# Designs tried in a protein design run: peptides against a protein of PDB entry 3H8D. Part 214

Target 1, 122 residues: chain A of PDB entry 3H8D
Amino acid sequence: DMKRQQRFFRIPFIRPADQYKDPQNKKKGWWYAHFDGPWIARQMELHPDKPPILLVAGKDDMEMCELNLEETGLTRKRGAEILPRQFEEIWERCGGIQYLQSAIESRQARPTYATAMLQNLL

## One batch from the design tools (peptide; made by RFdiffusion4, then SolubleMPNN)

Design b2_p29_5_s2 (from b2_p29_5, 11 letters changed)
Fold by OpenDDE base, seed 4:
Structure b2_p29_5_s2 (fold): chain B 122 residues (1-122), chain C 122 residues (1-122), chain A 29 residues (1-29)
Amino acid sequence: as target 1 above (122 residues)
Amino acid sequence: as target 1 above (122 residues)
Amino acid sequence: RRPAGDYVEVEAEEEEAETEIYPFKLSPK
């Protein structure tokens, strides 16, 4: 439904082993989420020392956030919400379009705003 | 038209007299803009030493940015674009709802996304 | 007309959320 609000979030993170190191020795990663209304549609993780993780609703539900948007507290976390393009730029760079397309083709993806937008581009 | 993209921007500024002072003596203000498609709908300025300035399209055109969104370069300026709520929270706090309402009632406001949203609330 | 009156622009600071420890739990608080 095109009436659902699309909201995007980003949380920087460090590894447990780095939490007691000096700031210069803490390698940051970034956790990203796209919510289509109350439910997550896409999740993405940039790690400092391994390939990006891409996750899409329907296919990767067991690896994704199970909380609805309100339950996450993301809307109340200062600096967490980002613009759509701040998500999409990274998503595209990480191969998210191809990943989502493959999930649609394999019938693993749950229909979301993201799947609808991709299908409009194809 | 509900099809026009709503985009919001924020630029910090200092007074010309402060530009050569030490950082601690530079009092920051914030310039805000709401664009309804290519054209500005609302402008707002938070000053360090005077009341906020609120401006609405139609009423305050001569005091507002005359450039279309593309001409401003705001979309290409890192950190300039903000979320709708980051604008609206400040707008509401500064009395923007009342200001826009008065501009509508006096027939000074040009119809925009902002005027339409306010009229939906009333 | 003017974009921002008679002011001098300064560099915008990009606000980022506080750093978490991975994996982290989200909470309403």
Scores: peptide ipSAE 0.387, ipTM 0.767, DockQ to the pose 0.482
Fold by OpenDDE base, seed 5:
Structure b2_p29_5_s2 (fold): chain B 122 residues (1-122), chain C 122 residues (1-122), chain A 29 residues (1-29)
Amino acid sequence: as target 1 above (122 residues)
Amino acid sequence: as target 1 above (122 residues)
Amino acid sequence: RRPAGDYVEVEAEEEEAETEIYPFKLSPK
């Protein structure tokens, strides 16, 4: 059902090697998740020193968060939840449209809100 | 149509008397708005030194933002848009449910997404 | 009425979650 709640989350992170450095020496990354109801539909990671990681349900299940939304505690983490556009803007910049499209075309993508929205746009 | 986009915004503010004071001497307030499509449905203000201001469309039109959403520039203002719950949590704490309910019962409230949601809950 | 009356707008605050250490585990609860 495409009427499931869509929720988006962002968690900043640092590398283990930076955890005890001064703030100016910590290079931040950002972990992003799109949940289509209880289950993750897309995951994305911005790293300071490597290409973005894009992950889509069905194709990348083994590399994505395996917990349902309630289990993650994300809804209870202050500042974690973000607006849809805060996710989508980065997703688009990172080539997420093409990535998800390719996953659909290769029949690797699990149907989600994200796949449905993309199919409506193309 | 209850399928209009619901968007929420928050703008911190200071009193004119504080604008040239040191940051430690500036008392922040927060202006909140709920837009039901292009038009404001609810407005709320948290003040540092007076009770919260709650305003609902129809009842409080003269005291609320008169600009449509596009005219406000809020959608183009970084950090202004907030999640629904970020508005609703404060609205509830400030007695917004009772305020809107009273406006409905007195036939002062203009029908909005907010009035419809409240009527579904009661 | 002006959107926020006579008040002076200040920079909007963007709240971020606390910084984690990568790779991080989301805690089941």
Scores: peptide ipSAE 0.388, ipTM 0.766, DockQ to the pose 0.497; fails the geometry check
Fold by OpenDDE base, seed 3:
Order: structure tokens, then sequence, then C-alpha cells
Structure b2_p29_5_s2 (fold): chain B 122 residues (1-122), chain C 122 residues (1-122), chain A 29 residues (1-29)
């Protein structure tokens, strides 16, 4: 059902080794999530020192957030929610279109809003 | 047509008299806009030294942004677009529900997404 | 009509969530 609310979130993070350093010496990463209704559809991680991690529902379930949106507390976390474009811009930059497309073609992707949108685009 | 995209924006501003002062001596206000498709539906201004200004389409057209959304350049302005709730929270706090309700009752409000939502709520 | 009256725009600050330590656990607080 594509009538589900699409919500996007971003959480900045640091490495454990940087937690006690001065702010200028903390290298930030960013955790991103796209929720299609209560369940995650896509997850993405930008790390300061390794390639981006792209994750899609169905294929990468074991590496993705297992909590439903309400359980995550993301909707109550100040500054966590972002606009769709703030997610998609990074997703596209990281090769997310190709990644999700490959997951669809291999029959690994769970149908989500993201898969539907991609199928309409191609 | 309630199928129009609802987009919300916020722009911080300072008074002309403060533009050359140090940052700590600049009192910020915030300009808010709700666009129902290409046209503004609601506008709101938070000032550091006067009451909030609430404006609704139809009633306050002469005091509101006259440009369509594309003409404003808001969609291209980094950090300007905000989530619906970021607008509505302030709108509600400033008495926007009552203001819009009164505009509807007095037949001054132009029908918008905002008027439709309010009519569904009451 | 006015986009904004006699106001001077300042740069918008994008609000971000507080920084977590990776890996982090999501849970209601």
Amino acid sequence: as target 1 above (122 residues)
Amino acid sequence: as target 1 above (122 residues)
Amino acid sequence: RRPAGDYVEVEAEEEEAETEIYPFKLSPK
C-alpha cells in the first residue's frame, strides 16, 4: 500500500575512539533511514573512513534497523527527521538507484515505496 | 485540489538596525510560509520584540508573499524548507488555529489545504 | 504585498540531531 506515510531520518554519529576528543577532532558519520509506514525500506550509512553502506529491505534485513518506527523513538528525537530530498540526494550520490535496481532484478528486494518509485522511473 | 504538494519554509531574519552588529547583538526573527502547490496558504512571522504575525490566504493577501513558490527561490535556498510539523507547532502555539478558524467563519479565507484540514478537525 | 518586509535575511541554520556513538541503539527515551 503506497498510501503509507514516507518518513526520513538522519542521525550523526562518531566513532567510539573519538567520543572524548575535541569537536574538531571528531570525524562524523551519518546514519540515514527511510520508513515506509512503520517499517524501514532503506538504510544508508556515511562513514568518514570507509565506503557508504547501502541497505534495502528484503535484501539487507539482518543489517538494518529491526524496530518499527515507533519503537525507534526517531519521531521524538529532535532534529532527526529530514525531508525526502535530503535522503534521496545522498542516496543517489551513493549509487542507491543502481543498488536498489539490482536488488529488484535479483528478487531480493521486498516491495516498498522505494521499489515502486524506482519501477516507475525505469 | 488537495492533491497539491504542501511545502513549508522558514527564513531567519534580523532587523535592518542589527545587520552590522556582532552576532550576539542581532535579535533574530523567523519568517514562515506554507505553500499549497504554487501559492502561499499561510504566512507567519516571529519577531523578537513584537507579537507574532499570523496571515492567511484570502484575508491577508496584501501582507503575504505575492510570488509563487518557484519565483521565491525558496526551494533552492539551503536550509529554508522545513517539515510540516515544524510549521504547525509554531502555528498552533501562536494561535493559528483560532485565527484561521475566524477567517473561515468570516468568509475571508481563501480555500486552501489549511482551511480543508481545519474544517476536518472541527 | 511583501515576501518579507524591511527584514534582512540571515543564513538558515540546519538543525541536526545530537551526535551518537556508533554503533548506537535506537530506543524511546
Scores: peptide ipSAE 0.382, ipTM 0.766, DockQ to the pose 0.480
Fold by OpenDDE base, seed 1:
Structure b2_p29_5_s2 (fold): chain B 122 residues (1-122), chain C 122 residues (1-122), chain A 29 residues (1-29)
Amino acid sequence: as target 1 above (122 residues)
Amino acid sequence: as target 1 above (122 residues)
Amino acid sequence: RRPAGDYVEVEAEEEEAETEIYPFKLSPK
């Protein structure tokens, strides 16, 4: 439903082993989420020492955020919300288009705003 | 036209007299713009030493950005684009609702996304 | 008309959320 608000979030993180180190020794990662209305459509994780993790609704539900948007508190977390392009730029760079496309083709992807937009693009 | 993309921007500024001072003596202001498609609908300025300035299309055209969005280069300026709520929160705090409402009632406001949204809210 | 008056523009700062410890749990705050 195109009436649903698309909202994007980013949370920086560090590894448990780095939490007591000096700032220069804390390697940051970034957790990203795209919410299509109240429910997550895409999740993405940039790690400092391993490949990006891409997750799409339907295919990767067990590894994705289980909370609805309101339950996450993300909308109340200062600095967490980002512009659509701030998500999409990283998503594209990480091979997200191909990942989501493959999930659609394999009938694993749940229909979301993301699947609809990709199908419009291709 | 609801098909027009609404985009919001914020640019921090300092006074000309402060540009050669130490950082602690540079009092920052913020320039804000709301573009309804290619044309500005609202402009707002937070100053360190005077009241906020609120400007609305139709009424305040001579004091507002004269460039279309593409001409401004704002879309290419890193960190300039902000979320709708980041604009609206400040707009509301500065009395923007009352200001725009008065401009509508006096028939000074040009119809924009902003005027339409306000008329839906009231 | 003026885009931003006669003010001196400075670089915009990008705001980030507080850093979490991975993996982290989301909850209302």
Scores: peptide ipSAE 0.386, ipTM 0.767, DockQ to the pose 0.493

Design b2_p29_5_s3 (from b2_p29_5, 11 letters changed)
Fold by OpenDDE base, seed 1:
Structure b2_p29_5_s3 (fold): chain B 122 residues (1-122), chain C 122 residues (1-122), chain A 29 residues (1-29)
Amino acid sequence: as target 1 above (122 residues)
Amino acid sequence: as target 1 above (122 residues)
Amino acid sequence: RVPAGDYVEVEAEEEEAETEIYPFELSPK
C-alpha cells in the first residue's frame, strides 16, 4: 500500500471589485488545499472581509474541489505548492482541528490522512 | 521512535566578487541542505561557474554543516525551507543517487533517512 | 556554515503563486 503523497497548495486571490485597483488597495485572500493522494482532503479559504471557510472531505464534498490533483494543474503552478506546516498553521488558527473533529464525530468526514492524523493526536 | 522530521532548505548565494555588481551581473548559486532530524544528511551546492557539489553525511562531514538545525537559524529564515521534491529533483539531476549509492557501497555514508530511502528504492 | 565557504548569502525569495480573481476554477462553487 504505497503511502499516498500528502501535498498542500496555496493560491492568493483578490475580489473581482479589487482587480482594477492599485496594488495597495487590493485585499488578498488565500485559498488552501490539502490533497491526500489524488483527492482533496481539506480545503480552507482566508477572506479579507469574512470569516475563514473550512471544508473537509465527506462533509463538504459539494463545496470542495471536484478535480483530481492532476486535473487542477496545481502541481504545475509555480509557487502554489506549500509545506505541510504552512497549511497546518493556518488550519489550526482557524479552528480546523475542532471542525474536522466534529465532522468525524458526526460521521460526516470521509477517512483521509487528515482524519487519521487527528485520531492519532487525540 | 518518533520519526525524525525531514526538512529541506535552499539558500541563494553570490560570489564575494559579485556582491557589489549590478543585479544583472550577479551570478547566483544555490546552497541546499537536507536535515534528518537535527542533523544534516545531505548537502548540495549549485555554482554558476563550477560543477555541482554533492555531500553526504559520514563521507563528507568535514565539508558539511556542523551546526544542528536549530543553530543554523534556517527554520526562522523566510523562504529558506523548501519542499522535499524541490531538493530531490536537483539532487537527482546532479547525480546524487549515484553519489550516495557509492558512499553506501564504500561504507562511507552514515545511515540517514537518505540512505534508507535509497536502499528502499534499489 | 551556511552557505559553505566565502559566499555571500542573498535573501531567499518566497515564491507565491500568481494572484487569482475570486471566484476561480478551484474556489467553492
Scores: peptide ipSAE 0.395, ipTM 0.794, DockQ to the pose 0.603
Fold by OpenDDE base, seed 3:
Structure b2_p29_5_s3 (fold): chain B 122 residues (1-122), chain C 122 residues (1-122), chain A 29 residues (1-29)
Amino acid sequence: as target 1 above (122 residues)
Amino acid sequence: as target 1 above (122 residues)
Amino acid sequence: RVPAGDYVEVEAEEEEAETEIYPFELSPK
């Protein structure tokens, strides 16, 4: 189970109001996902003008990607896949450890690779 | 042993004669490395004006990186680490499978993750 | 050695996916 492939993805985005502006005037955000096998375990969004959004499986399912990894097309999107550390560095910076820990403690988190790793760390 | 971490790196380079030219006039090459744990298993160079160079551990040690992974500083170089597929796609395109296979058959290749994977594939 | 021969290293380019317009298919609705 925890031997499932862990894959990480990042997609930059802009606001609709910026789509026709010059590149220097587009405020970029970043969407991130961690897939534990075919299903998302963590999702994260960095916005240029609001706090980061952190989402964990089990707790935030209604706000997370509901597609399996193959259905997302992320594995076929050039430049979308990133290294684990490229996700984790941002996750940690955004308070993701504390967020996931709280979700585990409240029994809201679905068991994933991420929950297992966190429980091993603490 | 084959449970060692597999890490892949890419560094672009230019010819000394191009270093002071405008970006559009610099012919880029790419240096690639596959590390099987601390030691290099495969190295590859794409040049703008000559055939690709393929190198495999055991056979081509004298032409390959002799530093262990930590000594190279690659793990600390931003943008240097790449996904396995980003290496393998180029490796395959450059005839790396055949090159490594020939090195195994001639008993020149040192056993690595790459040799094990190839032997499992054939 | 890195690279083999007399070459000059340049800064590594990080590949990024093309920019989407938010909200997009994979973003929260």
Scores: peptide ipSAE 0.396, ipTM 0.793, DockQ to the pose 0.649
Fold by OpenDDE base, seed 4:
Structure b2_p29_5_s3 (fold): chain B 122 residues (1-122), chain C 122 residues (1-122), chain A 29 residues (1-29)
Amino acid sequence: as target 1 above (122 residues)
Amino acid sequence: as target 1 above (122 residues)
Amino acid sequence: RVPAGDYVEVEAEEEEAETEIYPFELSPK
């Protein structure tokens, strides 16, 4: 249902080993999520010391957040919600379009708003 | 056209007299805008020393930004764009619903996404 | 005019969520 609200979130993170270091010695990563209504459609992580992680619903369900949007508490976390473009810009840079396309072609992707939008671009 | 993109922006401001004061002596206000496609639909200001200003298209055109969205440069200003709810929460607190309703009833409001949404709520 | 009137614009601050420790509840398993 294309009437579902599309919402995007971003959470910065650090490694456990950096918890007690000075701020300058903490290497930040960023966790991202796209929710198509109550359920996650895409997830992404930027790490300071390894390649980005890209995850899409249907293909990567076991690696993605299993909580619905309300259960995550993301909508109540100050500064967590971001604009669609703030997600998409990073997603595109990380090769997310190709990743999702491959998941669709391999019939691994669950249909979401994201898959529908990509299919409209093709 | 309900297909137009709805975008929201917020810019902090200070009084000219506070420009050269210490940060602690600068009283911030906030300027807000809602764009229905390329054109402003609602504008709002929070002031440190006077009541909020509410403006709606059609009624308050001469007091609102006359530039289209692209001309404002708002889309290129880092941190300026905000989520719909970040605008609506303040709008509601400031009595924006009643203000827009009165503008519709008096036939002063130009039809926008905002007027359409309000009419759906009634 | 952005903002309206004779006011002086200041830079907008970008708000971030508080930093989590990885892995956290929402991170991949």
Scores: peptide ipSAE 0.388, ipTM 0.794, DockQ to the pose 0.656
Fold by OpenDDE base, seed 2:
Structure b2_p29_5_s3 (fold): chain B 122 residues (1-122), chain C 122 residues (1-122), chain A 29 residues (1-29)
Amino acid sequence: as target 1 above (122 residues)
Amino acid sequence: as target 1 above (122 residues)
Amino acid sequence: RVPAGDYVEVEAEEEEAETEIYPFELSPK
C-alpha cells in the first residue's frame, strides 16, 4: 500500500566512553530511521569518528531494527520524530540515493516507499 | 483538493520592547501557522502577557497572513517547520477545536483541510 | 519573513530527542 504513512525519526547518541565526560567532550552521533507504515524502510547513522552507516530494507534487514514502529516507542519519544526533509537532506549528503539505487539494481532492496520514490525520480 | 500538502510552522518571537534586553528579560511568544497547500488555513499565537490568538481562514482573513506559503519564506527558514501534532496539540489546548467549530456553524469558515478534519471528527 | 505581527522574530529552535548511549535498542545489531 503506497498510502502508508511515512514517518521519520532521529535520536542523538554518544559513545559509552563519553557517558561520564563533560558535555564538550561528548562527541555526538545521530541515528535516523524512515518507517514506511509499521516497518523500517531506511536507517542511517552519523558517527563522530567513522563513515556514515546507510541501511536499506531487504538488503540490510539483519542489521536494521526488527521492531515495528509501535514497538520502538519512537512515536512516544519527545523530539524523536522529524520532518521528511530532515531525513532526506542527510540521506542525500551521505550518498543514500546511490546506495539505495545500487541495492535496487542488485535486486537486494525490498520494495518500499523509498524504492518507489527513487524509481520515480530516476 | 483534499490532497494538498499540509504544512505547519512555528516562529518564536519577542516584543519589540524586549529586543535589547538580556535573555532572561525577553518574554517569548510563539507564532504558528497551518498551510493547506499554498494558503494559510489556521493561525495561532501564544503570547507571554495576553490570551492566545486563534484565527481561521474565511473568518479571520483580514488578520491572517495574506502571503502564499512560498512568499512567506517559511519553507526556507531553518527550524520553522514543525510536525502536524506540534501544531494540533497547542491548537487543542487553546480551544482551537471549539473556535473552528463555531466558525463553521456560523458559516464564517472557509472550507479547508482543517474544517474537513473537524467535520470528520465530530 | 514572518508574515504577520508587531513582534521581533527570534531564531527557531529545533527540538531534539534526549541523547542515548550507543549502542541502544534501535541501533544496528
Scores: peptide ipSAE 0.394, ipTM 0.794, DockQ to the pose 0.694

Design b2_p29_5_s4 (from b2_p29_5, 10 letters changed)
Fold by OpenDDE base, seed 4:
Structure b2_p29_5_s4 (fold): chain B 122 residues (1-122), chain C 122 residues (1-122), chain A 29 residues (1-29)
Amino acid sequence: as target 1 above (122 residues)
Amino acid sequence: as target 1 above (122 residues)
Amino acid sequence: KRPAGDYVEVEAEEEEADLEIYPFPLSPK
């Protein structure tokens, strides 16, 4: 349903081992989520020391947030919500278009706003 | 046309007289804009030393940004674009709903996404 | 800047969420 609200979030993170280090020694990562209404459609992680992780609904459900948007508390976290383009810019740079396309072609992707938009580009 | 992209922006400002003062002596204001496609629909200003200014298209055109969205460069300013709710929360607190409603009732408001949304609430 | 007033733009600070520890409940286990 194209009437569902599309919302995007970003959370900076550090590793447990860096928790008590000086700020300069904390390697920051970034966790991203796209919610199509109440449910996650895409998830992405930028790690300081390994390749980006890309996840799409249907294919990667077991590795993605299982909470609905309200349960996550993301909408109540100051600075967590981001603009669509702030997500998409990183998603595109990380090869997210190709990743989602491959998931659609393999029939692993659950239909979401993201899959619908990609199908309109094609 | 409900197909037009709704975009929101916020720019902090200071008074010319505070330009060369120490940071602690600079009273910051906030300029806000809502664009309905290429054209401004609403403008709002939070001043440190006077009441908020509310402006709506059609009624307040001469006091609002006359540039189209692309001409403003707002889309290229880092941190300038904000979420719809970040605008609406301030708009509501400043009495923007009543201001826009009054502009519609007086037939001063130009029809925009904002006027359409308000009419759907009534 | 509004036509009726003289203002000086200052740089906008980007607001980020507080730093979390990974993995967290929202991240992969």
Scores: peptide ipSAE 0.315, ipTM 0.758, DockQ to the pose 0.583
Fold by OpenDDE base, seed 3:
Parts: structure tokens; sequence; C-alpha cells
Structure b2_p29_5_s4 (fold): chain B 122 residues (1-122), chain C 122 residues (1-122), chain A 29 residues (1-29)
């Protein structure tokens, strides 16, 4: 299981209301995903005007990407894939360690690479 | 040895003669490196007006980066680190497979992750 | 020793994905 490929993705986004505005008037957000093999382990959303959204597999499945990695087309989208640290730096900054830890402690988190790494750290 | 971290980097460059020209008049090149643990395994240079330069450890050491990865500061340079595929796609396009294969066959290549992967493919 | 000899380094550009409209369905292509 920990031998599954860990892949990370980032997609910039704008709100529907900003799509026809000039570039300087588009409030940009960022969608992030961590895939542990074919399935998402963590998702994160940085919005320009609301708190970050942190999502972990098992707990937040209904709010996360339900497609497997191949189905998403992310692996074929230029500029979408990022380095692990480019995800983790933002994840940590947004309180992701505490969020995932709480999900593990409450038995809501599905076991993933992320849960295993956190449990090894603690 | 194959458990060493594989890290890839890309640095854009210009010729000294272009450094004070307007951006549109700067002919941009690309320097690429593959580090197998602390030491470089492959280096590649894309020039705007001459053929690509392909370099492999053991054969081309005198023309390659002699600094270990930490000494280069590449790990601390924003935007320098790239995904493996971002290196390999260019490497393959430039004839890197054949170049490394020839270096192995001539016993000029130092054993690296890259030589091992190629030998597993052939 | 410079990694690229006598070349002049310029700032690296981070490649970003194209801007999407949120919420976006990640649908199979």
Amino acid sequence: as target 1 above (122 residues)
Amino acid sequence: as target 1 above (122 residues)
Amino acid sequence: KRPAGDYVEVEAEEEEADLEIYPFPLSPK
C-alpha cells in the first residue's frame, strides 16, 4: 500500500462570476489533490475570500473528487502535476496536520499514505 | 543505491551577450539536471541556436556540475525543481536514451539510477 | 563553478495549469 505512487496536483480556478472579467479582476483560487495510487487521499481548496477547505479520504468523501486519477485527466493536463512539497507546504500552512490527526483519532479517516506518514511522525 | 532520492531540476539561462537586451531579444536556453542522491547522474542543455548537449556521469564529468546537490542551492531555488517526466520527455526527445546506452556499452558511464533503469528497459 | 558554465541564469517560471471555472467537474476526457 505504501508502495503506491504518490502524485500531487494543483488547478487554479476562478468563480463563475469572474470568468468574463479582466484578468486583474479575477479572484484566483487553487484546488489541490493528493492521490495515493489511483484514489484521492487529500484534497485542499484555497479560496480568495473564504477559509481554506481541507478534506481527507474516509471523512470527507462526499465533498472530494470521486473519480480515480485516470478518470480525472489530471495526469494529462499540462502544468497540473506538482511536487509533493508544493502540496505539503500549503497543507501544513492550512492546518492540515491537525485536521488529518483529528480525523484519524475520531476513526473517520480512511488509511492512506498520508495517515501512515502522520502516524509515523507522531 | 536505487533507494537514493531522484531529483530533477531545470534552470533557464541566457547568453551573456543577451543579458542587457530587451526580453524579446533574449534567446533563452534551458539547463537540466538529474541528481541521483547527492550527485548528478545526467545533465542536459537546450540551446536556442545550437544542438542539445547531453551529458552523463562518468563519461562527461568534466563538463557537468561538480557540486553535490546541497552545494548547488537548487533545492532552495524556487521553480527549479521539476517532475521526473519533465526531464525524461526532453531527454528522450534529444536522443538521451541512445546517448546513455552508448556510454554504458563503451564502459564510460558511471552506474547511476539512470543506467540501471536503462539496463532494465533493454 | 556555475552549474551551466558562463551562462546567465534567469528567473525560473513555474508552469501552472490553465485557469478553470469553479466548481469544476473533473470529467473523463
Scores: peptide ipSAE 0.314, ipTM 0.755, DockQ to the pose 0.485
Fold by OpenDDE base, seed 2:
Structure b2_p29_5_s4 (fold): chain B 122 residues (1-122), chain C 122 residues (1-122), chain A 29 residues (1-29)
Amino acid sequence: as target 1 above (122 residues)
Amino acid sequence: as target 1 above (122 residues)
Amino acid sequence: KRPAGDYVEVEAEEEEADLEIYPFPLSPK
């Protein structure tokens, strides 16, 4: 159902090795998720020392969050939910459009709001 | 059109008299707006030293933003846009439901997304 | 007409979630 609620989340993170370092020595990363209703449609990770990780439903399911949105507790985590544009801005910068497009073309992408929106854009 | 984009904004402010004071002496307030498409539907102000100000379209037009959303520049102001729940949480705490309901009952409220949603809730 | 009327706007603060350790399990809540 294309009427499903689209919700976006961002979680800052550090590496386990930086856990006990001073703040200036903690290299921050960012975890992002797009939920199409209860299920994740896209996931993205910005790491301080490696290329962005882009993940799309159907193709990358084993590396994505397997919990439904309610189970994650993200909706109850203060500051975690972000605006659509805050996700899309980073997604686009990281080549997410091309990544999702390739997943659609290869028939690896599961139909989601994200696949539908991209197909409407093209 | 009930398909209009609903967008919410929050702007922190200080009193002109506090402008040149040290941060600890600047009492912060919060300006909130709900735009139903291009036009404001609800406005709310949290002040450090007086009761919240609640304003609804039709009733309080003279005290609300007269600029359309594009003219305000709010969409281009980083950190200004907020999630619907971030607005509604404060709106409810400040008695906004009752305020809007009274404006509807008195036939002072202009039809907006906000009036429609409230009428669907009741 | 300015959105905040006669008040002086200050810089908007971006809200961030608390820092987590990666990889982090999204635990049921």
Scores: peptide ipSAE 0.317, ipTM 0.757, DockQ to the pose 0.504
Fold by OpenDDE base, seed 5:
Formats: structure tokens, C-alpha cells, sequence
Structure b2_p29_5_s4 (fold): chain B 122 residues (1-122), chain C 122 residues (1-122), chain A 29 residues (1-29)
């Protein structure tokens, strides 16, 4: 249902090996999530020293967050929720349009708000 | 039109007298704006040493931003745009519901998304 | 009209969530 609330989140992260290093020696990454209602539709990870990870519901379920939005506690985590464009700008830059398109064409993507928006864009 | 895009912004500020002081001597305030399409619907100012200022379109036009959203440059200012709840939480805490209600009842408030939402809440 | 110059804008600080350790369990809460 396109009436579902779309919510976006971003969590900065460090590697376990950097946990107790000085701040200058901690390489920051970014975890991103798009929730279409209660369930994740897209996930993205920006790592400091490897290519971005792009994940879409249906195709990448085994690698994505399996918790519903309420279970994640993201809505209660200060600074975690972001604007749609803060997600989409990075998604686009990382090749997310092409990634999701390919998942749709291969019939691997679960229908979500994201798949519907892409179909309207193309 | 309730189809207009609702956008919210927050800008931190300091007093002119604090501009060249040390950071610890700069008392930060917060300027908030709600735009209902191109025009401001609500404005709010959190000051460090005086009561919050609440302003609503129609009633407080002479004290509010007179620029349309595009003219403000807010959409191009990094970190300025915020989520609706980031505005509403502070608005509620500052007595914004009662302030806007009184402006509606006195027929001073211009009809906006904000007035419509309040009428649905009450 | 309100007097202009009542305040000076400072750079907007982006609110960032607290740093997590990756991979992080999104702990049920």
C-alpha cells in the first residue's frame, strides 16, 4: 500500500577492531535503511575501505534487517531518523537506481514503495 | 491545498553581541520554520534567556519570514531541513497548539496545513 | 516589522546518531 509511512534512518558505525582506538584512528561507516511501513524496503552501507553495499527487499532479505521498525528501536534513537533526500542522494550516488531496476527486471525485488517510485521515474 | 509539500527547517543562531566571544560564552538559540508549500505557515524561536516566540501565518505576518521558501535559500543550506516531528515536538512543548488554536478561534490565523491538522486533532 | 539583526546565524549542526559497532545487532527494544 502506497499509503504506508516511508521512514529513513542513518546510523554511523565503526569496525569492532577500531572500537578502542583513538578517534582519529576510527574509520567511520554509515548504515542506512528505508522502511516502507513496518518493514525494510532498502538497506545501504557505506564502508570506509570497500564498495558500498546496496540491498533491496525480496532480493537481499537474508542480508538485510529482519526486525520490523518498532523492534529495531530506530524511531527511539536520537539522530537516527533522516529525511528521504538524505537517503536518496546517497542511494543514487551508489548506483541504487540501477541496482533496484535490475532486481525488478529479474523479478527478485519485493514490491515496495521504492519499486513503485522507480517505475514512475523510468 | 493539503497537497502542498510540508517542509521544516531549523537554524541555530547567536546574539550579535556574542558573535566574537569564545564558544563557551555564545548562548545558542534556534530558529524554526514550517513551510506549507512556498510560504511560511509557522515560525518559532527558542532563545537562551527569554521565552519562546511562536508565530503563525495571518496573525503574525509582520514578524515572520516574508520570503518564499526558494528565496530563503533554506533548501540549499546543509543541515537546515528537519523532520516534521523535530519541529512539532518543540512546537508542542512551547505551547504551540494552544497558540495556534487561539489564533484560529480569533479568526487571525491564515488557513494552512497547520490549521487544518490542528482542527483534525481537536 | 521585527527588527532585523536580532541574531546571527551559525552553521547548522547535523544531528548524528551515536556511533555503533558494525555489524551491530539491531537489538529488539
Amino acid sequence: as target 1 above (122 residues)
Amino acid sequence: as target 1 above (122 residues)
Amino acid sequence: KRPAGDYVEVEAEEEEADLEIYPFPLSPK
Scores: peptide ipSAE 0.317, ipTM 0.755, DockQ to the pose 0.428

